# Ledger of designs, part 111: peptides against a protein of PDB entry 5OOQ

Target 1, 227 residues: chain A of PDB entry 5OOQ
Amino acid sequence: YREDVRQVVTHPANALSFLQPGRLVEISVNGKDNYGWGAVVDFAKRINKRNPSAVYTDHESYIVNVVVNTMYIDSPVNLLKPFNPTLPEGIRPAEEGEKSICAVIPITLDSIKSIGNLRLYMPKDIRASGQKETVGKSLREVNRRFPDGIPVLDPVKNMKIEDEDFLKLMKKIDVLNTKLSSNPLTNSMRLEELYGKYSRKHDLHEDMKQLKRKISESQAVIQLDDL

## One batch from the design tools (peptide; made by RFdiffusion4, then SolubleMPNN)

Design b2_p19_4_s4 (from b2_p19_4, 6 letters changed)
Fold by OpenDDE base, seed 2:
Structure b2_p19_4_s4 (fold): chain B 227 residues (1-227), chain A 19 residues (1-19)
Amino acid sequence: as target 1 above (227 residues)
Amino acid sequence: SIKYTEENEENVKTLDVEL
């Protein structure tokens, strides 16, 4: 059920509007490399310059750049390419007892475990010297302030996911959590069906255009207020 | 300090951490 909710929450139609600069996201790459909570820098639609005809899944169709403070110190971070989610060999989080550094890593939506109900104030130029480390300090401070965990966005109350099939899914999950009785496999199959129905109802291309317009308008308003 | 941002266009209360 958690994975099923994650699939809906991290779908471009739902996630992108909440991936503003400074948004906290919990990161797991390849189901193995847990970077913990990072801060969103930006995102872009994934474009393969070498293969323009490449088709990506919905969850792999966008690249999110995130600041993490858990990168292993001896990771080859100089080999990281902006907007390339295929991470070089040796890029990994620090293990217990290892030293970590701050890094900006490109991830797919599928690498987002959770979206936090928290944003950091982000430097204008994250690539400038010392700026990643500033964000890293902020991440440490947030973790200190939330020892029981960073609050996660509520898919219905916060993210306003009002799809009827998703609401039915959430109700079922609540019932299942209360009843402890239903076979996870049966529920997973049903969720896959619900996700399939959800995906078919949304024109992701149009939704993305609308979102980009709203982001641009919001940035324009901020710039106008800063002038 | 942790501040709640004003309701964004989506009426989402977001915690902002200013350092």
Scores: peptide ipSAE 0.025, ipTM 0.693, DockQ to the pose 0.068
Fold by OpenDDE base, seed 5:
Structure b2_p19_4_s4 (fold): chain B 227 residues (1-227), chain A 19 residues (1-19)
Amino acid sequence: as target 1 above (227 residues)
Amino acid sequence: SIKYTEENEENVKTLDVEL
């Protein structure tokens, strides 16, 4: 059920308006590499220069650059390419007992586990010397202040997802969370169907125009106070 | 500073992260 909600929340039509610079996102690359909470730098539509006809899924159609503070210190971070979500071999989070560094990694929307209800003030030039480390310190401070976890955006209250099929999905999840007795497999199939219906109702191109407007409006409202 | 978006208030409460 969490995965089904994640699919809707991280869909471009919903997520992009909340991926402002400094937005906290929880990152899991390929469902294996958990980087924890990172801060959004920027995002762009995925363009394959070598294969312009490449068709991506909705969740793979955008690249989000995120600062993480959990990169394994010996990872080949110099091989990272902005807006290339195909990470070099050896790029991974630090395990317990390993040292970590700050890095900017390009991820797809599919690598976002959750979107936080917090936004960091971001440096103007994240590529400048020491700026990633500054964000890394801020991330550590956030984690310290929220020992019980960083607050996640409410899909309905905060993200204003008003799609009827999604609302029905959320209600079903709430009911199922109260009903421990239902077969997980049957429920996952139903949720996948609901997501499929939701996705088919939205045209990514039209959604992008609406998202750009919402992003512009949100950027105007967000006075980032100085860190 | 860390901004917290509360539900109804357009006012992102900025949590000042004293670094």
Scores: peptide ipSAE 0.044, ipTM 0.708, DockQ to the pose 0.138; fails the geometry check
Fold by OpenDDE base, seed 3:
Structure b2_p19_4_s4 (fold): chain B 227 residues (1-227), chain A 19 residues (1-19)
Amino acid sequence: as target 1 above (227 residues)
Amino acid sequence: SIKYTEENEENVKTLDVEL
């Protein structure tokens, strides 16, 4: 159920308008490498110049550059390629007891676990020496101030996701969270059905999806210029 | 100092963490 909500929240039609510079996002790469909370630098539509006909899934169709402060110190960060979400071997978060450094990593929308309701002030040139470390200090300070976790954007109240099937999904999740004791299997099947309906509606409303993407991209550009 | 920017229409709190 959390995954179904995550898929809707991280869908380009919903997420991109909230991926402004400095937006906090919780990062999990390939479902294994947890970098914790990072800060968005920018995002771009994924373009394969070698294969222009490459079709990406919606969640893989955008690359988000994020600053993390949890990169393992001996990770080959010099091998990172901008806008390439396929991370080199050895790029991983620091484990307990290991030293970490700040790095900018390219991720897909699918690597976003949650979107925070907080935004950091971002340096104009994040690639300049010392700027990533400044963001890293800010991330540590945020984590210190929110020991119970960084507040997550409410999909309905904050993100204004008003899709009827999604609202039904959210209500069912709330009911399930309160009624975890009764019939988990029947409730799971209904959630999958609702997610399926939501997905189909978005596929059918491709024009509206494209419009939402354009609006989100335009808003992101405006905020980059205001920084 | 945390400067909270005004809640935009989306209730997004911008935390300007001045270090």
Scores: peptide ipSAE 0.024, ipTM 0.644, DockQ to the pose 0.090
Fold by OpenDDE base, seed 1:
Structure b2_p19_4_s4 (fold): chain B 227 residues (1-227), chain A 19 residues (1-19)
Amino acid sequence: as target 1 above (227 residues)
Amino acid sequence: SIKYTEENEENVKTLDVEL
């Protein structure tokens, strides 16, 4: 069910409107290379100049350029080609104990694990010297502020996905979560992990709602002080 | 700055959160 939700969320019809510059996205390339949370630079429709007749799946039909701060330092980043999601050999995230650098990588929608409910302020020219490192610092600060995880967009409330089958899927997940909460003995580690992520998402949503209220209150206070 | 995306009826508004 989680993968089904991911497929719907990352579909172009739903995802593209939320891939504004600075949008945080959780990145997993080839199902194994987890870069963690990165920031969207831009996206474009995938065009194969060598094979114009190439048909891509919906999830492979767009390329998203993202800044990551977890690239292995000895990765051949100079071989990266803008808007080419076929990454060179050796392009990988840093493992534990390895040093990382900031890089801009092109990914497909299928490489998006989740879409965050946060955006970074992005430099105008991310390709200029030092700009990706600035974004990298911002990513570190975000991760520091959200130790329990970056808040994920709610597919229904935030993304306004109103597909009936999707809503039924979400209801089934909610029922399963309720049953799991009521029957602790059926907690497979996977369901506990899924529920923990969902529960953290709900808690983060509430925390973010509170943060929004505080920001709105602070803005209201600023407006009151400016009056 | 971090921008928080706020729910609204039509579009997600981005609120600037001072880092």
Scores: peptide ipSAE 0.095, ipTM 0.700, DockQ to the pose 0.148; fails the geometry check

Design b2_p19_5_s1 (from b2_p19_5, 5 letters changed)
Fold by OpenDDE base, seed 2:
Structure b2_p19_5_s1 (fold): chain B 227 residues (1-227), chain A 19 residues (1-19)
Amino acid sequence: as target 1 above (227 residues)
Amino acid sequence: SEEEERRKLAEEIMTLIKP
């Protein structure tokens, strides 16, 4: 069901209106290269100059340029071409213990794992010296402020997806989530996992309430100085 | 990575939270 939701959310008809500059998106390339949360720079319809008659799937028909702060430092970033989603060999996120840098990478809609309910104020010229690093700092601050994760857009409440079949899907998911949330065993396991991974002093129940509140906020715009 | 694990967990938690 999660993948089904992702397919609908990342479809051009739904996603493009929420890919404004500064929109946070979670990025996974080729199902393995997880860059984490990045910030949208811009997007454009994919055009193949070599083959103008090329037809792409809906999820590959647009290119989104995003700033990430998790690029492996020794990646050949100089070979990156704007609006070319075929990444050069060696372009990857930093692994544990490796250093990372900020980079702008072109991705397809299919590489979007989730769309955040937050937007950063973006520099006018992201490719100017030091601007990517500024966004990188903002991304780090956002992650610091949301230790429980960045709030994701609600497909119905925020994105206003009103397709009947999708609504039925969401209803089914909601029912399942309700059942899971009401199961003491499931809750216990989840709490244990959360405690082990986050090790925070805050009450986990309160943390969930706070997260719920943040999720309910519609398309918050965050400035670096407001963080 | 630990960050990836935290993110996955956060995402899982968020899926269980109603808006």
Scores: peptide ipSAE 0.018, ipTM 0.432, DockQ to the pose 0.022
Fold by OpenDDE base, seed 1:
Structure b2_p19_5_s1 (fold): chain B 227 residues (1-227), chain A 19 residues (1-19)
Amino acid sequence: as target 1 above (227 residues)
Amino acid sequence: SEEEERRKLAEEIMTLIKP
């Protein structure tokens, strides 16, 4: 069911309106390369100049440029091609014990695990020297402030997905969660987790507002320091 | 003050980040 939800959420009809610059997205490339949370730079419709008649699936029809701070330091980032989601060999996230760097990578919508309910301030020119590292610092700060995970957009409440089948799916998930939670002990923990997530969502909205403020302040400070 | 300018810039950034 989680994959079904992901498919709906990451569909262009739903996702694109939430892929504003600075939007946090959780990234997994090829189902194995987990970059964690990155920040959206921009997106564009995928165009194959060599084969204009190429038809892409909905989830592969757009390229999203994202800043990640988890790129393996020895990855051949210089071989990255703008707007080419087929990443060169060796482009991968850092593993445990490895050093990471910031990079801008092009991904498809299918590589998005989740869309965060948080946006960073993005530099106007992310390609300028030091700008991706600034975003990387902001990403680290966000992760530090959300040790339990970055809040994800609610598909219904936030994304306003009103598809009947999707709503049925969500209800089924809720029922399953409730049934799994019908064990009073798990219900209290999950309700505390959900209410903690919801209360954290409300507090996260304020904390996100404060975090956005602090990130903005930090970025403002960085911008002021760069001025 | 530098702090006020930082605050203004932060507010501008926040305005841009507002969903």
Scores: peptide ipSAE 0.021, ipTM 0.542, DockQ to the pose 0.058
Fold by OpenDDE base, seed 4:
Structure b2_p19_5_s1 (fold): chain B 227 residues (1-227), chain A 19 residues (1-19)
Amino acid sequence: as target 1 above (227 residues)
Amino acid sequence: SEEEERRKLAEEIMTLIKP
């Protein structure tokens, strides 16, 4: 049930407007590698230079660059390719007892577990020496201040998702959470159908274009305010 | 506003981390 909400929240039509530089996001790569909370650097539409006609799913159509402070120290971070979400072998979070370092990793929207209701001030040049470590310190401080977890954006109150199909999905999830019905599989299928309807009703491509324009405009405004 | 609260929190965090 949480996964269905996550799919809606992390959809480009909803998520991109909240992926400003410094936005905290909880990262799980391929459902296995949990990096914890990281900070958004930027995002871009996924482009395959080798195959410009490549079609990606909505959740794979954008690459988000994020700073994490949980990268295993011996990970081959030098093999990371900018805007390539296919991470090299050995790129993983540090396990308990292992040392970690700060790194910028490219992820897809599908690797976002949650979007935090907090935004850090980000260095202008994250690639400059020591800047990733500064963000890493900030992330540690945030985690220290929020021992019970970083506040997550409310899909309705904060993200203002007012789509009727989404609201129906949320209601069904609430009902399912209260009633652990005897048939989890049937409930999952119904949720997928509702999500499918939500996804189909929106010309998501056009919405994404409009959102991208708004984001670009907003970024331009932020740059102007920093001047 | 929630945005102001986030900004305040961010400023507080930045203030604490500045050497």
Scores: peptide ipSAE 0.025, ipTM 0.641, DockQ to the pose 0.147; fails the geometry check
Fold by OpenDDE base, seed 5:
Formats: structure tokens, sequence, C-alpha cells
Structure b2_p19_5_s1 (fold): chain B 227 residues (1-227), chain A 19 residues (1-19)
């Protein structure tokens, strides 16, 4: 159910109006690289100059530039291409015990796990020296102030999503959460079932993403061969 | 309300982070 909610929330029709500069978003790239909470710089419709006829899914049709403070320090950040969500090899979040740096990365809407109900003040020129680090400090401060987690936008109350099927889904989730809070065993089994369904959907989604990535990589290789 | 408290905290954070 969480993935179903995420698909609706991160759809361009719903998400774009909340991706103002400074908006906090929780980032997971390709279902495996968790950067945590970052801050939106800007977004643009995805344009493939090399293949103008390329058709993208709704969730891959926009590029969101985000500042993260969890980039692995030895990541080849100099190889990052603006508005190219296909990240170079080695671009990853820092693991436990590793040092991290601030970076601006281009992501798709599909890489947004959650949209926060907070917006940072953003520098006018994020590419200027020291500006991304300033945002990084702000992100650390936010995380410090919200030890129990950054508040997420309410899809109904805040985002004003009025789709009837979605509202029914949200009501079902609310009922399930209420039941889960009342019975630990039911919570565990349902969490396991939800996690199992989420894991299966996530695995399928990850498999689809991996397949799409392989297709994209194959297309990139084909484009390289055409060069 | 919890929402009002979150809003107040957010405003406080924004004030502190405001350049």
Amino acid sequence: as target 1 above (227 residues)
Amino acid sequence: SEEEERRKLAEEIMTLIKP
C-alpha cells in the first residue's frame, strides 16, 4: 500500500506543485541508494537531446535537482551531468563509517520516497562556492530538530489529492494502522504482509528499474556504438 | 494540535535557517 501511495504522490500531476526550491524530499535512487532527506533546487521536463523521440513514463518524465549531504566523499561527482538522471558509476551515498559530502544530483520523480512538509531557504546560486554546504548544514539542523522523522506532506490535507480511489486507499491504510496499533501480533503479521507485498512490489519495481536501466544502458551503448 | 505544533516548529526552523 505504501508503494501505491508513493506512485500517486510522486506523479507529476500531484508532485510538481510541491517541488519548490528548498522543499525537502526523501531520496532513494534505483531502490537501493538511500540518500536520506535532500532539498529541491529545481526541476525540468526531461529532454533527451540525443533521442528526441524517447518516451518516458510519467515518473521518469521530469528531472529534479536535489542537494544531498550524504554523498560518498570519493564519489566521482565531477562526472555528474546536469539534468541527466543516469548517474555515473560510483555515485552513491556514504555507508556507515564513511565520510560524506554535499552534492547536487539529478533524480527522477521515481526516486522520491517522500515529500516533506518543510521548505528550506535556498541560496540564489546553488552552484556558487560554499552554497551547497550551507544547504547541507541546514539539512543537518532539520534532522537534529526532528529526531522522530521529518513530517511528510499529507496527500489529502496538504496535497489536496481528491481521487476517490486514492481516498479509499488512504482510508484503508488508516484503518489498518489503527488496527495495527491495537494488536502487536496483527501488526507484525500485517507489517510482514505489507512488507512482503512492498518487498515484492519493490523487488518487481527494482527489477523493472534494473531492466529499464539495462535497456537504457544498452541504448547508451548503442548510442555509443552509433558514435 | 499536533499539526499546529509541527507548523510552529517548522516556522522556528525556517527562522533559524533563514539567511
Scores: peptide ipSAE 0.023, ipTM 0.604, DockQ to the pose 0.111; fails the geometry check

Design b2_p19_5_s2 (from b2_p19_5, 8 letters changed)
Fold by OpenDDE base, seed 3:
Structure b2_p19_5_s2 (fold): chain B 227 residues (1-227), chain A 19 residues (1-19)
Amino acid sequence: as target 1 above (227 residues)
Amino acid sequence: SEQAARQQLAEEIMTLIKP
């Protein structure tokens, strides 16, 4: 159920408006490499230059650049390609006892575990010498101040996710968390069904928004031609 | 300078957390 909530929260329609520079996000790459909390630099729509017709899933359709302070020191960070979420072999977080460095890594929305209710001040040029380390110090200070964990954005109160199906999902999760003794399989199936309905509805809304944008763009082009 | 920056960050964080 936590994964289902994560899928909704990290969907572009919900997440992108909260991925401002300096936004804290908890990062897990490929479900294996936990970098902990990082800071958003920027994001962009994923473009395949080789295949412009490439269709990505919603959660893979954007690239988010994030500063992490947990990169293993001997990771081949020089092989990182901007806006390429396919990380080179050897790019990993430092393990216990290993030294870490600050790095900017490109991730997909699917690699966001949670979105924090905090923003750091971000330098204008994060790639300038010493700037990543400054952000890294700030990240350490935040972690020190929040030993019980960095506050996470509330999907309803903060993110204003008011979708009826999502609210029903959240209520069901709350009920399930309280009723751990009731048939978990039936509740899981219902949750998946609700998520499926939400996802389909959301896709339709995004399609409508895209169509409206295309119409608006077409109208703007027509106005330019009439000028 | 670094302490002042940390204090400013702390104040900013506190301001953001206050509902």
Scores: peptide ipSAE 0.018, ipTM 0.572, DockQ to the pose 0.080
Fold by OpenDDE base, seed 1:
Structure b2_p19_5_s2 (fold): chain B 227 residues (1-227), chain A 19 residues (1-19)
Amino acid sequence: as target 1 above (227 residues)
Amino acid sequence: SEQAARQQLAEEIMTLIKP
């Protein structure tokens, strides 16, 4: 269910309006490289100059440039190409005990684990000397102030996602969380059973694709009405 | 509410991070 929520939240129709400069996002690249919380610089539609006919999934169709302060110091950051989310080999977060540096990395929407309800003031030119480090200092300060975690945008209250199927999903999650809190042992088995039954009966992936399409269509209609 | 507290804290931090 958490992944389902993430898929909806990080869909372009929902996410892009909240990816203003300075927006905090939690970053996980390739499901393995956790950079923690970074700050959005900007985003752009992904364009493949070598293959203009390339079709990307919705979650891979945009590139988000983010400042991270957890880049391993010996990572080949000089090999980073602007607007290329395929990161060079050796680009990784620092492990425990390793030194880190600030870097701007291009990521896809699929690499966003969560969107924070915080926005930093960003320098006008992040590529200027010392500017990334300034943002890095701000990120450290934010993490210090929020030891229990940076507040995440509420999909319904903050992002105003009003899709009926999504609201039903959120209600189900809330009910499950409430039940889990009341009876952890019985509910863990039920969650596995429910997940197993739900996974078997509903191709959640297909439902999510349908939801993504509906969201995309609704956004297209909104854009058409705004034009 | 915990959410209101987080929002207030978020606003405070945004104010503090002003250059």
Scores: peptide ipSAE 0.033, ipTM 0.665, DockQ to the pose 0.141
Fold by OpenDDE base, seed 5:
Structure b2_p19_5_s2 (fold): chain B 227 residues (1-227), chain A 19 residues (1-19)
Amino acid sequence: as target 1 above (227 residues)
Amino acid sequence: SEQAARQQLAEEIMTLIKP
C-alpha cells in the first residue's frame, strides 16, 4: 500500500512541482541502496542521445540530480555521469561503520521513496569546490533536528492532489489499511489497475498540454512570420 | 557559542514549506 501511494506521489504530474532546488527527498535506488534523505539540485526530462526512440515509463522519464551525504567513500564517484541514472558498479551508500562522502547522483523518480516538507537553501553552483559538503552539513543538521524523521509532504493537504481518481485511490488505500485483507495480491492488483487508469488519464492530459503548447508555439511562429 | 551559530545557520539554510 505504501508502494501504491509512492507511485502516485512520485508520478511526474505530482512530483515535479515539488522538486525545487533544495527539496528534501528520501532516496532508495534499486529497492536496496538506501541513501537516506538527500537534497534536490535540479531535474530534467530523460533524453537518450544514443537511442532517441527510447520510451521510458513515467517514473523513469525524468532524471533528478540529488546531493546525498551517505555515499560510500570508496565509491567510484568520478564515473558518475550527469543525467545518467544508470549508476556505475560500486556506487552505493555507506554501510554501518563505513565512511561516507557527499555526492551528486542522478536518480529517476522511481528512486524517490518520499518527498519531504522541507527545503534547503541551495548553493547556485553545487559543483563548485566545497558546495556539496556544505549541503551535506545541512543534511546532517536536518537529521539532527528531526530525530523522529523528516516531515513528509501530505499528498492531499500539501501536494493538493485533487484528482478524483487519486482520491479514490487514497480512499481504497485507507479502506485496505483499516481492513485486514486475506488476499493482498488481489487488492494490489486492483490498486494497480486504478493507478493505471490514473496514469493513463494523466498521460492524456500531458499529451493535450504538449499539443496545446505545440499549437501555441506554431501559432506564435506563424504570428512572427506574419509580422 | 558555536552551537548557537550552528543553530542559526541551520535556521537560515532550511525552510519548512507550508501549504
Scores: peptide ipSAE 0.031, ipTM 0.642, DockQ to the pose 0.121
Fold by OpenDDE base, seed 4:
Structure b2_p19_5_s2 (fold): chain B 227 residues (1-227), chain A 19 residues (1-19)
Amino acid sequence: as target 1 above (227 residues)
Amino acid sequence: SEQAARQQLAEEIMTLIKP
């Protein structure tokens, strides 16, 4: 069901009006390369100069240029072609322990996992020296501020998607999420986490009480010696 | 300090983040 929602949200009829410069989008290329949250530079209708008669699906018919700060440092970024969503071999996000750099990559709408309810200020010329790194710093700061995740646009409240079938889908998802949250396993895991925090707090409180007692006893001994 | 620079950047971003 989440994929069905994604298909509707990322359809040009819905998505394009929210792809302003600086809009945060979560990027997954080819279902395997997760770049995390990036910032939209611009978008354009996909044009194939070599094959003008090429017909693209709705989700492949536009190219979105996005700034990411998770590009693997040794990726052949110099081979990136503007407005060409077919990425060269070796273009990938950094894995754990690898260094990353900022890059502008062209993606299709199909590579958007989610659209954020936040917009960064974008430099006028992103291709100027140092500008993509500035956006990269902003992305890091946003991620720092939202440790629980960047807020996603609400398809109904924010995007005003009023299709009846879509609304039914959303209701079904809400029911399923409620069931999942009420699952005994989920509740057990949450309880364990809460209990762990409680136990630590209790231990600290007991340590403080013991320390206070020791201080009081030491003061009492000093008073007895002074008497 | 690095912390002050981060705070300034944070404030700048907050002023520029439009919903």
Scores: peptide ipSAE 0.018, ipTM 0.611, DockQ to the pose 0.051

